# Peptides against a protein of PDB entry 2QAS, part 44

Target 1, 120 residues: chain A of PDB entry 2QAS
Amino acid sequence: PPEDLMQYEAMAQDALRGVVKAALKKAAAPGGLPEPHHLYITFKTKAAGVSGPQDLLSKYPDEMTIVLQHQYWDLAPGETFFSVTLKFGGQPKRLSVPYAALTRFYDPSVQFALQFSAPE

## One batch from the design tools (peptide; made by RFdiffusion4, then SolubleMPNN)

Design b2_p16_4_s4 (from b2_p16_4, 6 letters changed)
Fold by OpenDDE base, seed 3:
Structure b2_p16_4_s4 (fold): chain B 120 residues (1-120), chain A 16 residues (1-16)
Amino acid sequence: as target 1 above (120 residues)
Amino acid sequence: ADTSSSLSGAISFPPP
């Protein structure tokens, strides 16, 4: 097939990552997500830009899935990454995840799912 | 805000 110099597939992937960013902005708004919506977000823990407690990230050497439903704090959806505070082992920990590191996004309430190719 | 899950934690994906 002809060579795609426009890289349309990459453009499409970026657009879909925009859906996640938009959803997180809704989740960060006062009142949070409209019930019963909640988010499962999976990302590559070793992807460039991912940051958090080393003890936590070391437990998930490949991918990690976080849930945003009833116990998340200070969700800050930026333009290229989002940060959020979650409790692990009862302790609040801050995670920072670039949208480019995402591999899966899912909202069980309406069975909406997206999958992405993340850098290795 | 007070909106994460009771799991509030993380799981490896895919599960082992």
Scores: peptide ipSAE 0.080, ipTM 0.689, DockQ to the pose 0.169; fails the geometry check
Fold by OpenDDE base, seed 2:
Structure b2_p16_4_s4 (fold): chain B 120 residues (1-120), chain A 16 residues (1-16)
Amino acid sequence: as target 1 above (120 residues)
Amino acid sequence: ADTSSSLSGAISFPPP
């Protein structure tokens, strides 16, 4: 196929990553997401900029899916990454995930899904 | 799976 020097697909992917950012900003607002909305977010754990407890990330050497529904704290959706506190095995853990690391986004309440290619 | 209550935390994909 012809060479796309404009890289339109990458542009489109970046635009759609903006949807995730916007959704997380809604989730971080007072009162959280409007019920029944909740978010499943999958990311490459070894992507640049991903950070969290090493023992936790070691359990997920490729991808990790987190759920933001009722039990999340201090969600901070920045411009390039978001951070959030979630409990794993009853223990709070802080994760920081660049939007560029995302591979899937899903809101089952309305069956809205996005897929992304993420660098490692 | 290593999740918190109400499904929050890490789960296998695809989600339910």
Scores: peptide ipSAE 0.078, ipTM 0.710, DockQ to the pose 0.241
Fold by OpenDDE base, seed 1:
Structure b2_p16_4_s4 (fold): chain B 120 residues (1-120), chain A 16 residues (1-16)
Amino acid sequence: as target 1 above (120 residues)
Amino acid sequence: ADTSSSLSGAISFPPP
């Protein structure tokens, strides 16, 4: 086929990252996610802009998946990254994750899944 | 692998 100089697939991937951002903005609203929706978010832990406790990130040298359902705090979905507080081993930890670092998004309640290629 | 209660937190994926 002809070479796609417009790079439509890359455009589509970027647009789909916007779905995650929009979903997180809904999750951050006063009422939270409508039951039974909840989010599995997978990201590259060494991607540029990812930040969090060193002891936590060291346990996940490649990727980790976080779940947003019942126990999350101060979800702040920005325009280029989101931050959230989750408990690990009973301790609250703050994570900041650029949308560009995402590799997977999943809502089991409706079996909606997205996959992304993140920079290494 | 770290997990959090009430299905909020980290799940090792892929597993270490």
Scores: peptide ipSAE 0.077, ipTM 0.690, DockQ to the pose 0.180; fails the geometry check
Fold by OpenDDE base, seed 5:
Structure b2_p16_4_s4 (fold): chain B 120 residues (1-120), chain A 16 residues (1-16)
Amino acid sequence: as target 1 above (120 residues)
Amino acid sequence: ADTSSSLSGAISFPPP
């Protein structure tokens, strides 16, 4: 078939990534997410721009899933990435994840799921 | 595996 020089599929994927950004902005707003909404976010740990404690990221050489429900702090959803503090093994850890690194998004409260093609 | 947001046990996708 003819070559898609517009790269519509990529545009569509970017639009869907916008849903995650918007959801995180809601989570970061005063009062947080409206119960029972909470988010499961999976991302490629080796993707460009991903940052966090080396010891933590080393435990997840490919993908890592984090949950934003009750115990999360300083959620900062930027334009290209978000950062958040979560507890792992009882210890607070700061993570910074580009939206482009995401591979999965899920809100079990309404069974809403998204999947993305991430780099490397 | 490490857990977050006060969850206990392994995190699965999709969660049960």
Scores: peptide ipSAE 0.056, ipTM 0.703, DockQ to the pose 0.220

Design b2_p16_5_s2 (from b2_p16_5, 10 letters changed)
Fold by OpenDDE base, seed 1:
Structure b2_p16_5_s2 (fold): chain B 120 residues (1-120), chain A 16 residues (1-16)
Amino acid sequence: as target 1 above (120 residues)
Amino acid sequence: SLQAQYEQAVAEQSAV
């Protein structure tokens, strides 16, 4: 097949990352996500720009999944990354995750899933 | 499995 110099697949991947951003913006809006929607977001913990407590990230050497349903606070979806507060062992932890670090997005309520190629 | 990963995430993030 001919060589793709436009990198269409990469562009499509980036567009789909925009779906995650849009979904998070809906989640961050007043009232949160409409029932019964909730989100599972998986990301590479060692990807550039990922930030959080060292002890927490150390437990997830490759990737981790966060759940946005009942136990999340101060969701802030930016243009290139989002941040959110979650509780682990009752302790609030602030995570900052670039959209580029995502590997999976899933909403079980409607079985909507996206998979991404993330940095190694 | 993916389902197991999700269940694990819920458990860890809902822990008191």
Scores: peptide ipSAE 0.516, ipTM 0.901, DockQ to the pose 0.946
Fold by OpenDDE base, seed 5:
Structure b2_p16_5_s2 (fold): chain B 120 residues (1-120), chain A 16 residues (1-16)
Amino acid sequence: as target 1 above (120 residues)
Amino acid sequence: SLQAQYEQAVAEQSAV
């Protein structure tokens, strides 16, 4: 079979990661996400660039899913990663997640889902 | 299941 030297699949994945970035930018804008939209974002916790409290990340050795609906603060979607503050047991935790670390994106309000291959 | 994972995430990410 012919070899894809263009790496189209990687290009497509990058484009789709752009959807997540765009969605997060909408979420970070004044007023937040338009109801009833909310986001479930899953990522590899040990992927390069992922950062957060050790006590928190240690509870999720492989993947972690964060929810952006009613309880998130200071969402900052950058060009290569986003950061957000979430509360766990009432304690605010700041997470920084590269888009490249994502494995799943889901908006249940419209059943829109994306899946990605992330570093193992 | 994915649904269970999401429900768990919601429960764990509580402000209280």
Scores: peptide ipSAE 0.508, ipTM 0.896, DockQ to the pose 0.815
Fold by OpenDDE base, seed 4:
Structure b2_p16_5_s2 (fold): chain B 120 residues (1-120), chain A 16 residues (1-16)
Amino acid sequence: as target 1 above (120 residues)
Amino acid sequence: SLQAQYEQAVAEQSAV
């Protein structure tokens, strides 16, 4: 097949990452997501720009899935990354995740799913 | 399975 010098698939992936950003912005708005919507977000923990407690990230050497439903705080969806506070063992942990690090997005309430190819 | 992974995530992030 002809060589795609435009990298259309990558552009399409980036456009779809925009859906995640938009969804997170809705989640961060007053009142949060409209019930029963909630989000499962999976990302590569070693991707550039991912940051959080070392002890936490070390437990997830490849990918990590966070759940945004009832146990999350201070969700801040920026233009290139989002940050959020989650509790693990009752302890609050702050994570910062670039949209480029995402590998999966899922809203089980309506069975909406997206999959991405993130840098290894 | 994916379902199991999600359930595990919920459990870990809901743990007291």
Scores: peptide ipSAE 0.513, ipTM 0.899, DockQ to the pose 0.922
Fold by OpenDDE base, seed 2:
Structure b2_p16_5_s2 (fold): chain B 120 residues (1-120), chain A 16 residues (1-16)
Amino acid sequence: as target 1 above (120 residues)
Amino acid sequence: SLQAQYEQAVAEQSAV
């Protein structure tokens, strides 16, 4: 097969990461996501730039899925990463996740799914 | 399955 010197797949992936960013910005806006939209975001916990409580991340050595529906706070979607507060057992945990760390994005309300290749 | 993974995520990420 011919070599792709343009690296179109990578460009496409980056473009699709933009979808996640845009969706999160909508989620962070006043009023949050329009119901019934909600987001499942899966990311590599050991990817560069991922940060959060050690006790939390240690439970997810490979990937972690966060749910942005009813129980998330202070969602801050930046240009390269987003941060959000989630509660686990009633305890708030702050996570920061680069978009580059994402492996899956899913909105079950419309069955919209994206998959990404994240650094190992 | 993905469904199971999502259900687990919902269960774990609880404010209570």
Scores: peptide ipSAE 0.501, ipTM 0.895, DockQ to the pose 0.811

Design b2_p16_5_s3 (from b2_p16_5, 7 letters changed)
Fold by OpenDDE base, seed 5:
Structure b2_p16_5_s3 (fold): chain B 120 residues (1-120), chain A 16 residues (1-16)
Amino acid sequence: as target 1 above (120 residues)
Amino acid sequence: SEAEAIEAAVREQSAV
């Protein structure tokens, strides 16, 4: 079979990760996400660049899902990663997640879903 | 499953 030297699949994946980045930038803007939009984001906790409290990451050795709806603070979507403060068991925790670590993105309000391949 | 992951996330991140 012909060999794809352009790596189109990777380019397509990166383009779709751009959707997540753009959505997070909207969420970070004053006023937050327009109701009823809210986001469920799943990522590989052991992926390079992922950082957060050790106890939290240890609880989720493979993947974890975060919810951006009512209880999120200081959302900072950068170009390669985003950081956000969320409450787990009532305690605020800061997470930093590279877009490359994402495996799933979902907005149930419009049933919009994306899936990604992420390194271990 | 995806549904279970969402349910778990909602429960933990909604807790006071």
Scores: peptide ipSAE 0.317, ipTM 0.842, DockQ to the pose 0.908
Fold by OpenDDE base, seed 4:
Structure b2_p16_5_s3 (fold): chain B 120 residues (1-120), chain A 16 residues (1-16)
Amino acid sequence: as target 1 above (120 residues)
Amino acid sequence: SEAEAIEAAVREQSAV
């Protein structure tokens, strides 16, 4: 097959990552997401730029999913990564996740799903 | 599976 020197697939993936960023920006706005929208975001925990408590990341050596619905605080969607405080085992923990680390995005309220190729 | 991952996430993030 012809060689794609434009890397269109990667460009398409980046564009779709923009959807996640936009969705998170909506979630971070006053009032949060409009009901009943809520998000499930999955990412590679060992991807470059991912940061959080060592114990938490150790528990999820490959991939983990976070839920943004009722229990999340200080969601800060930046241009290249987002950070958020969530409770794990009852303890609040701060996570910082680059959009490039994402592997899945899902909003069950409208069954909207996206899948991404993230660094292994 | 995705469903399994979601279930696990909900369980842990809902824990008190």
Scores: peptide ipSAE 0.313, ipTM 0.840, DockQ to the pose 0.922; fails the geometry check
Fold by OpenDDE base, seed 1:
Structure b2_p16_5_s3 (fold): chain B 120 residues (1-120), chain A 16 residues (1-16)
Amino acid sequence: as target 1 above (120 residues)
Amino acid sequence: SEAEAIEAAVREQSAV
């Protein structure tokens, strides 16, 4: 098969990360996500730029999934990363996750799923 | 599995 010197697949994957960013911006807007939309986001906890409580990240040495539905606060979707406050075991924790660290995005309300290659 | 990961996430993040 012909060699793709344009690396279109990589371009497409990067563009799809933009879908996650856009979705999070919608979630962060007044009123939040329109019901019944909610998000499951999976990311590599050891990826560069990932920040959060040491104990929490240690509990998830490879990947962890966060749920953005009913219990999340101060969602701040930036250009390169997003941050959000979630409760783990009843305790609020602040997480900062670069979009590049994402491995999966899922909205079960419409069965929309995306998968990404992330840093090891 | 992905389903198990979601279930675990929901359980851990469900507490008030």
Scores: peptide ipSAE 0.344, ipTM 0.853, DockQ to the pose 0.825; fails the geometry check
Fold by OpenDDE base, seed 3:
Structure b2_p16_5_s3 (fold): chain B 120 residues (1-120), chain A 16 residues (1-16)
Amino acid sequence: as target 1 above (120 residues)
Amino acid sequence: SEAEAIEAAVREQSAV
């Protein structure tokens, strides 16, 4: 088949990452997400730009899923990455995740899901 | 699976 020199699939995935960014911006707004909406976000822990506690990232060497529902603080959705504070084992931890590191986005309240190809 | 990932996430972040 003819080769795609435009890289349309990559363009489409980047556009869909914009949906995640927009959703997180809504979550960060006053009042948070409208109930019963909540988010499950999966990302590659070794992707460039991912930052967090060493012990936590070591526990999840490939992928990690975080839950944005009841126990999250200081959600800051930037243009290229977002950061958030979550509790793990009762201890607050700060994570910073580039949108490019995402592999899955899911809102179970409406069964809305997105999948992404992230570099290994 | 996705269900397993969700279960793991809930367990990890719900721990006291």
Scores: peptide ipSAE 0.297, ipTM 0.837, DockQ to the pose 0.924

Design b2_p16_5_s4 (from b2_p16_5, 8 letters changed)
Fold by OpenDDE base, seed 2:
Structure b2_p16_5_s4 (fold): chain B 120 residues (1-120), chain A 16 residues (1-16)
Amino acid sequence: as target 1 above (120 residues)
Amino acid sequence: SEEERRQQAVAEQLSE
């Protein structure tokens, strides 16, 4: 195929990352997501900018999926990353994840799925 | 597998 000097795929990926950001902003608004919408977000745990408890990140050395449905707190979707408090084994833990670290976004309620390329 | 890891992480978040 002809050479794509515009890098449309990369631009499209960035735009789609914006979908995740927008969805998280909706989730962070008062009242949260409109039921039954909820989010499964997968990200590379070793990507630059990812931060969280060492024990948690060590348990998932490649990637992990977080669920934003019933048990999440202090969701803060920034422009380049979001942070959220989730419970793992009943223990609250704070995660910060750059949108660039995402590999998958899924809303089971409407079977909406996105996949992204992220640094290894 | 990748799917198993995803399920494990999800399960951990749902556990008390």
Scores: peptide ipSAE 0.304, ipTM 0.832, DockQ to the pose 0.671
Fold by OpenDDE base, seed 1:
Order: C-alpha cells, then sequence, then structure tokens
Structure b2_p16_5_s4 (fold): chain B 120 residues (1-120), chain A 16 residues (1-16)
C-alpha cells in the first residue's frame, strides 16, 4: 500500500487532543463540569514535560490515571499542558502534564473515550 | 495488568 506522507492519522490524533484541552478548559471554568460529567485522564509518567512529586511518579513508572470529579484544585489548562492539584492518600500534590503525554481520555457519564499514542 | 494499575491509581486518589 502507498505510504502516507501527509501523516493524516497523526494529524487526526492531534486534533482529538484538542478535545481533551477543551474539556479541561470547561472543567476549569467557574462551576466546573456540568454534572454528571467527570474525566479520567491517563498519561505516560516519563513523557517529556511531565512533572510532579518524585515519590508519586516513581510509584507509577509507566502511566497513571487521574480523576477530575470531586477532589481537584487549581486546574490550569494551558495551550500545551495542564496542571492540577490532586490528593493522593489524603495529601495534595501538584501535577503538570503535557497533552502530548496523554494515552487515554474517558468520561464515564456518556461513555466517551479517546485513545492516543504516546512515546514510551 | 494495565487496567489493574489504572484502578490502583484511581483508588489512591479516592483514599483519604
Amino acid sequence: as target 1 above (120 residues)
Amino acid sequence: SEEERRQQAVAEQLSE
């Protein structure tokens, strides 16, 4: 089969990463997400630009999933990455995650799911 | 499994 020199699949995935960014911006707006919408976001913890507590990232050396539903604070969705404060074992921790590091996005309320390829 | 690890991370966030 002919080679796709346009890399359409990659372009499509990047466009879909925009859905995650848009969803997070809605979540960061006053009042948060409209109930019952909530987000499960999975990302590669060793991807470039990912930052957070060393102990937390060490516990999840490949990927981890964060939940934006009831316990999250100071969600800041930027253009290339987002940051958020979450509690792990009752302790608040700040994470910064580039959209390029994402591997899965899921909203159980409407069963909306996206999957992305990310560097190992 | 991958799903089990995902569930563990979620559980940790829900634990106070």
Scores: peptide ipSAE 0.316, ipTM 0.837, DockQ to the pose 0.673
Fold by OpenDDE base, seed 4:
Structure b2_p16_5_s4 (fold): chain B 120 residues (1-120), chain A 16 residues (1-16)
Amino acid sequence: as target 1 above (120 residues)
Amino acid sequence: SEEERRQQAVAEQLSE
């Protein structure tokens, strides 16, 4: 088959990462997401730019999923990464995740799903 | 499995 020198698939993936960014910005706006919308976000924990508590990241050495529904605080969606405070076992922990580190995005309320190839 | 690992992380976030 012909070789794709345009890398259209990568372009499409980047465009779809924009959907996640936009969704997070809606979540961070006053009033949050319109119910019943909520977000499951999966990312590679060892990807460049990912930061958080060492104990937490060590517990999930490959990837982990965070849930943005009721128990999240100080969601800050930037242009290249987002940060958020979540509770794990009742303890608040701050995570910073580049959009490029994402591998999965899911909104169960409308069964909207995206998958991404993320570099390690 | 991958799904089980994902569920574990979710469960930890939902626990109090």
Scores: peptide ipSAE 0.314, ipTM 0.837, DockQ to the pose 0.694
Fold by OpenDDE base, seed 3:
Structure b2_p16_5_s4 (fold): chain B 120 residues (1-120), chain A 16 residues (1-16)
Amino acid sequence: as target 1 above (120 residues)
Amino acid sequence: SEEERRQQAVAEQLSE
């Protein structure tokens, strides 16, 4: 196959990651997401820039999915990463996830899904 | 499976 010197796939991936960023910004706005919209975000836990409780990340050595619907706090969608507080087993945990670490994005309410190729 | 692991992570977030 011909060589792609434009790196279109990478550009497309970044554009799609932008959708996640935009969605999170909507979720972070006052009132949150318009119901019944809610988000399932999957990411590589060992990707560069991912941070959170060691015990939690150790429990999910490859990737994990977080849910943004009713139980999330202080969602802060930055330009390169987002951070959010979620409860696991009833205990609040703060996670910081670079958009580059994403592997899947899903909104069940409208069955909107995105998949990403994240670095190992 | 991958789906089972995903479901487990979600369940943990929804649990008390």
Scores: peptide ipSAE 0.310, ipTM 0.833, DockQ to the pose 0.685

Design b2_p16_6_s1 (from b2_p16_6, 9 letters changed)
Fold by OpenDDE base, seed 3:
Structure b2_p16_6_s1 (fold): chain B 120 residues (1-120), chain A 16 residues (1-16)
Amino acid sequence: as target 1 above (120 residues)
Amino acid sequence: SESDLNSFVEFPEVEF
């Protein structure tokens, strides 16, 4: 079969990552997400640019999922990565995740899902 | 629950 020199699949995945960025920007707006929308975000813990508690990242060497619904603070969706504060065992911890590290995005309220191939 | 998921749930790998 013909060789794809345009790398269309990679371009399409980057465009889909843009949907996640846009959704997070809505979530960061005053009042948060409109009910009943909430977000499940899965990412590779070893991907370049991922930052967070070492104990958590070490505990989950492949990927992990975070939920943005009622218990999140200081969501900051940048252009290349987002950061957010979540509580683990009652302790607030900051996570920073590049959009390129994402492997899955899901909004259960409307059953909207996206999947990505993320480099390590 | 949200608290359970934010404890970072790792889904099992499907093997064939």
Scores: peptide ipSAE 0.029, ipTM 0.588, DockQ to the pose 0.240
Fold by OpenDDE base, seed 1:
Structure b2_p16_6_s1 (fold): chain B 120 residues (1-120), chain A 16 residues (1-16)
Amino acid sequence: as target 1 above (120 residues)
Amino acid sequence: SESDLNSFVEFPEVEF
């Protein structure tokens, strides 16, 4: 079969990562997400640009999932990455995750899911 | 709530 030099699949995935960004921007707006919407976000912890407590990231050598529902603070969705404060072991931790590092996005309330390819 | 949901999160199985 012919080789896709346009890399349409990659373009489509990048476009869909825009859905995650848009969803996070809605979550960051005053009042947060409209109930019962909440987000499960999975990302590669060793991907370029991922930042957070070393001890925390060390516990997840491949990927980890975070939930944005009731316990999250200072969500800041930028154009290329988002940052958020979450509790781990009762302690607030700041995470910074590039959208390119995402592998999964899910909203259980409406069973909306997205899956992405990300570097190992 | 004081629950620590992010200490342990299991992603649900999803089929595409």
Scores: peptide ipSAE 0.022, ipTM 0.560, DockQ to the pose 0.428
Fold by OpenDDE base, seed 4:
Structure b2_p16_6_s1 (fold): chain B 120 residues (1-120), chain A 16 residues (1-16)
Amino acid sequence: as target 1 above (120 residues)
Amino acid sequence: SESDLNSFVEFPEVEF
């Protein structure tokens, strides 16, 4: 097949990462997500810019999935990364995840799904 | 609880 010098696939993925950012901004707004919408977010735990408790990240050496429904706090969706406080084993943990680290996004309420390639 | 869910969440199977 002809060579794609425009790298359309990469551009499309970058654009679709914007959907995740926009969804998180909706979630962070007053009132949060409209029920029953909630978000499953999967990311590469060793990707550049990912930060969180060492014990938690060590437990997930490749990828982990977080759910944003009711038990999340201080969601801060920035332009290049988001941060959020979640409970793991009953303990609050702060995570910071660049959008570039994302591999999956899913809203079960409407079965909306996205998949992304992320650096190893 | 949702906290327990977050501790063991796996991405559901999705078909496009």
Scores: peptide ipSAE 0.031, ipTM 0.610, DockQ to the pose 0.437
Fold by OpenDDE base, seed 5:
Structure b2_p16_6_s1 (fold): chain B 120 residues (1-120), chain A 16 residues (1-16)
Amino acid sequence: as target 1 above (120 residues)
Amino acid sequence: SESDLNSFVEFPEVEF
């Protein structure tokens, strides 16, 4: 088959990462996500730009999945990364995740799923 | 619980 010099697959992947960004922007809107929508977001914890509680990141040296449903605060979906406050051990902690670090996105309410390749 | 709602979980199996 002919060589794809346009790299359409990469462009499609970038576009799909945009879906996650858009979904998070909806989640960040007043009132959050419309019930029963909620998000499972999986990312590489060692990816460049990932920041959060050291103990938590150490606990999950490869990947971790956060759930944005009822208990999340100050969700800030930027252009290259999002940050969100979640409770760990009852304490609010700030987590920042570049979209490039994502490996999976899932909304169980409608069974919408995306997978991404992230740096290993 | 609140902890469960914000817990870090294993990604559920999804068929693509």
Scores: peptide ipSAE 0.033, ipTM 0.614, DockQ to the pose 0.506; fails the geometry check

Design b2_p16_6_s2 (from b2_p16_6, 7 letters changed)
Fold by OpenDDE base, seed 3:
Parts: structure tokens; sequence; C-alpha cells
Structure b2_p16_6_s2 (fold): chain B 120 residues (1-120), chain A 16 residues (1-16)
């Protein structure tokens, strides 16, 4: 097959990551997501730029999925990464996740799903 | 619970 010097697949993945970013910006707006929309976000925990509690990340050495529905705080969707506070074991934990680390996005309310290949 | 859903590596395997 011909060599793709344009790297279209990477471009497409970046565009789809933009959907996640846009969805998170909606989620961060006052009032949050319109019900019943909520987000499942899966990412590579060892990807560059992923930050959070060591005990939490070490427990999930490959991938981790977070749910943004009712129990999240201070969602900050930046241009290259987002950060959010979630409760694990009843304790608030701050996570910072680059969009490049994403492997899956899912909104079960409308069964909308995206998949990505993330570097590790 | 939502807490359980936040604590899994791959659905439906959840860390309780």
Amino acid sequence: as target 1 above (120 residues)
Amino acid sequence: SESDLNSFVEFPDVDF
C-alpha cells in the first residue's frame, strides 16, 4: 500500500479528540451536561502528561476509566489537557489527563462512542 | 455506584 506522508490517521484521531474536548467544555459549563448525558473517559495511565495520585495510578498500570456524571468537581478542560476532581474511596483526587492519552470516550445516554490509539 | 464506575480498568471489571 502507498505510504501516507500526510499522516491522515493521526489527523483524524486529533479531530476526534477535539470532540472530547468540546464535550468536556460543555460539561464544565454552569449546570453541567444536560441530563441524561454523562461521560465515560478512558486513558492510558502511563502516557506522558498524565498526573494524579501515585497510589491510584499505580493501581491501574495500563488504562483507567473515569465517569463524569454527578460526582465530579472543578472540571477544567484546557486546550491540550483537562483536569478534574473525582472521589476514589470517598476521597477527592485531582487528575490531569492530556487528550493525547485518551483511548476511549463514551456517552451511554445516546450510545455515542469514540476510540483512539494513544502513545505509551 | 458512580464511585465504582470510576474505579475500573476495563468494563465491566470494576474495582470494588
Scores: peptide ipSAE 0.034, ipTM 0.593, DockQ to the pose 0.199
Fold by OpenDDE base, seed 5:
Structure b2_p16_6_s2 (fold): chain B 120 residues (1-120), chain A 16 residues (1-16)
Amino acid sequence: as target 1 above (120 residues)
Amino acid sequence: SESDLNSFVEFPDVDF
């Protein structure tokens, strides 16, 4: 088949990453997500721009999944990355995750799922 | 540990 010099698949994935960004912005708005919506977000922990506690990221050398439902604070969805506070071992931890690091997005309440290729 | 609010999260198998 002809070579795709336009990289349409990558453009489509970038557009779909916009869905995640938009969903997080809804989650960060006053009132949060409408029940029962909640978000499973999986990302490459070694991707460029990922930031968090070293002990936590060391437990997940490849990928990590977080859930945003009832126990998250200070969700800040920026244009290129989002940050959020979650509890691990009862302690609040701040994570910063570029949208480009995402590999999966899932809302179990409506079984909506997305998958992405992420940089190594 | 059991107290990790996000450590028990498991992504379900999804077929596209």
Scores: peptide ipSAE 0.032, ipTM 0.630, DockQ to the pose 0.444
Fold by OpenDDE base, seed 4:
Structure b2_p16_6_s2 (fold): chain B 120 residues (1-120), chain A 16 residues (1-16)
Amino acid sequence: as target 1 above (120 residues)
Amino acid sequence: SESDLNSFVEFPDVDF
């Protein structure tokens, strides 16, 4: 097959990352997500722009999954990344994750799933 | 569960 010089798959991936951003903006709005919607988000921990506690990220050298349902605070969905506070070992930790670092997005309440190619 | 994924740092995260 001929080479795709338009890179349509990459453009489609970027458009689908917009779904995650929009979902997080809904989650950050007053009242949060409508029940029973909640989000499983997987990302590459070593991707450019990912930041958080070193001890936490070192325990997950490849990928980690976070859940946004009941135990999250100060969700801030920006245009290129989101940040959120979650509890790990009972202690609040701040994570900042670029949308480009995402590899999986899942809402089990409606079985909606997305998979993304992310930098290795 | 959410608690298992977010709170138990010493254990691997759950594959969904």
Scores: peptide ipSAE 0.025, ipTM 0.589, DockQ to the pose 0.244
Fold by OpenDDE base, seed 2:
Parts: sequence; structure tokens; C-alpha cells
Structure b2_p16_6_s2 (fold): chain B 120 residues (1-120), chain A 16 residues (1-16)
Amino acid sequence: as target 1 above (120 residues)
Amino acid sequence: SESDLNSFVEFPDVDF
């Protein structure tokens, strides 16, 4: 097949990352996501721009999955990354994750799933 | 549970 000099797949994937951003913005709005919607988000922990507790990130050297449903705070979905406070071992921890670091997005309530390629 | 998942996991050890 001919070369895709437009890089449509990459553009499409970027657009789909926008879905995650939009979903997170909805989640960050007052009242959060409409029940029963909730989000499973998987990302490469070593991707550029990922930040969080050192012990946590060290424990999960490849990917990490977080769930945004009932126990998340201060969700801040920016234009290039989001940050959120989650409890890890009962203690609140702040994570910052660029959308580019995402590898999976899933809303079990409607079985909506997205997969992305991310930096290794 | 959400609590377990937010102890942070890697695929495929996630129970959706």
C-alpha cells in the first residue's frame, strides 16, 4: 500500500486522546461523572512528564492503571496532562499524567474502550 | 474494588 504521508493513524489517535481529556473534564466538573460512569486509565509510568510518588512509580516500572470513580480528588484535566489525587495504601497521592502517556482508557459502565501507543 | 485498583496495578492484573 502507498505511504501515508498524512499520518492519519497518528492524527486519529491524537483525536481519541482528546476523548480522554474530554471525559476527564466531565469528571472534574461539579458532581463528577454521571453514575455509573467511571474511568479506568492506564499509562506508561516512565513516559516523559509522568510524575508521582517515587516509591509508587518505582513499584510499577511499566504501566499503571488508576480508577476514577468514588475515590479521587482535585482532578485537574489540563490541555496536555491531567493531575489527580488518589489514595494509595490509604494515603492521598498526587499523580500527573500526560495524555501522551496513556495506553488504555476504559469506562466499564458502557464498555467503552480505547487503546493508544505510548512512549516506551 | 476501586480501592484495590487505586493501589495501582499493571495490566493484565486489572479486574475490570
Scores: peptide ipSAE 0.031, ipTM 0.626, DockQ to the pose 0.308

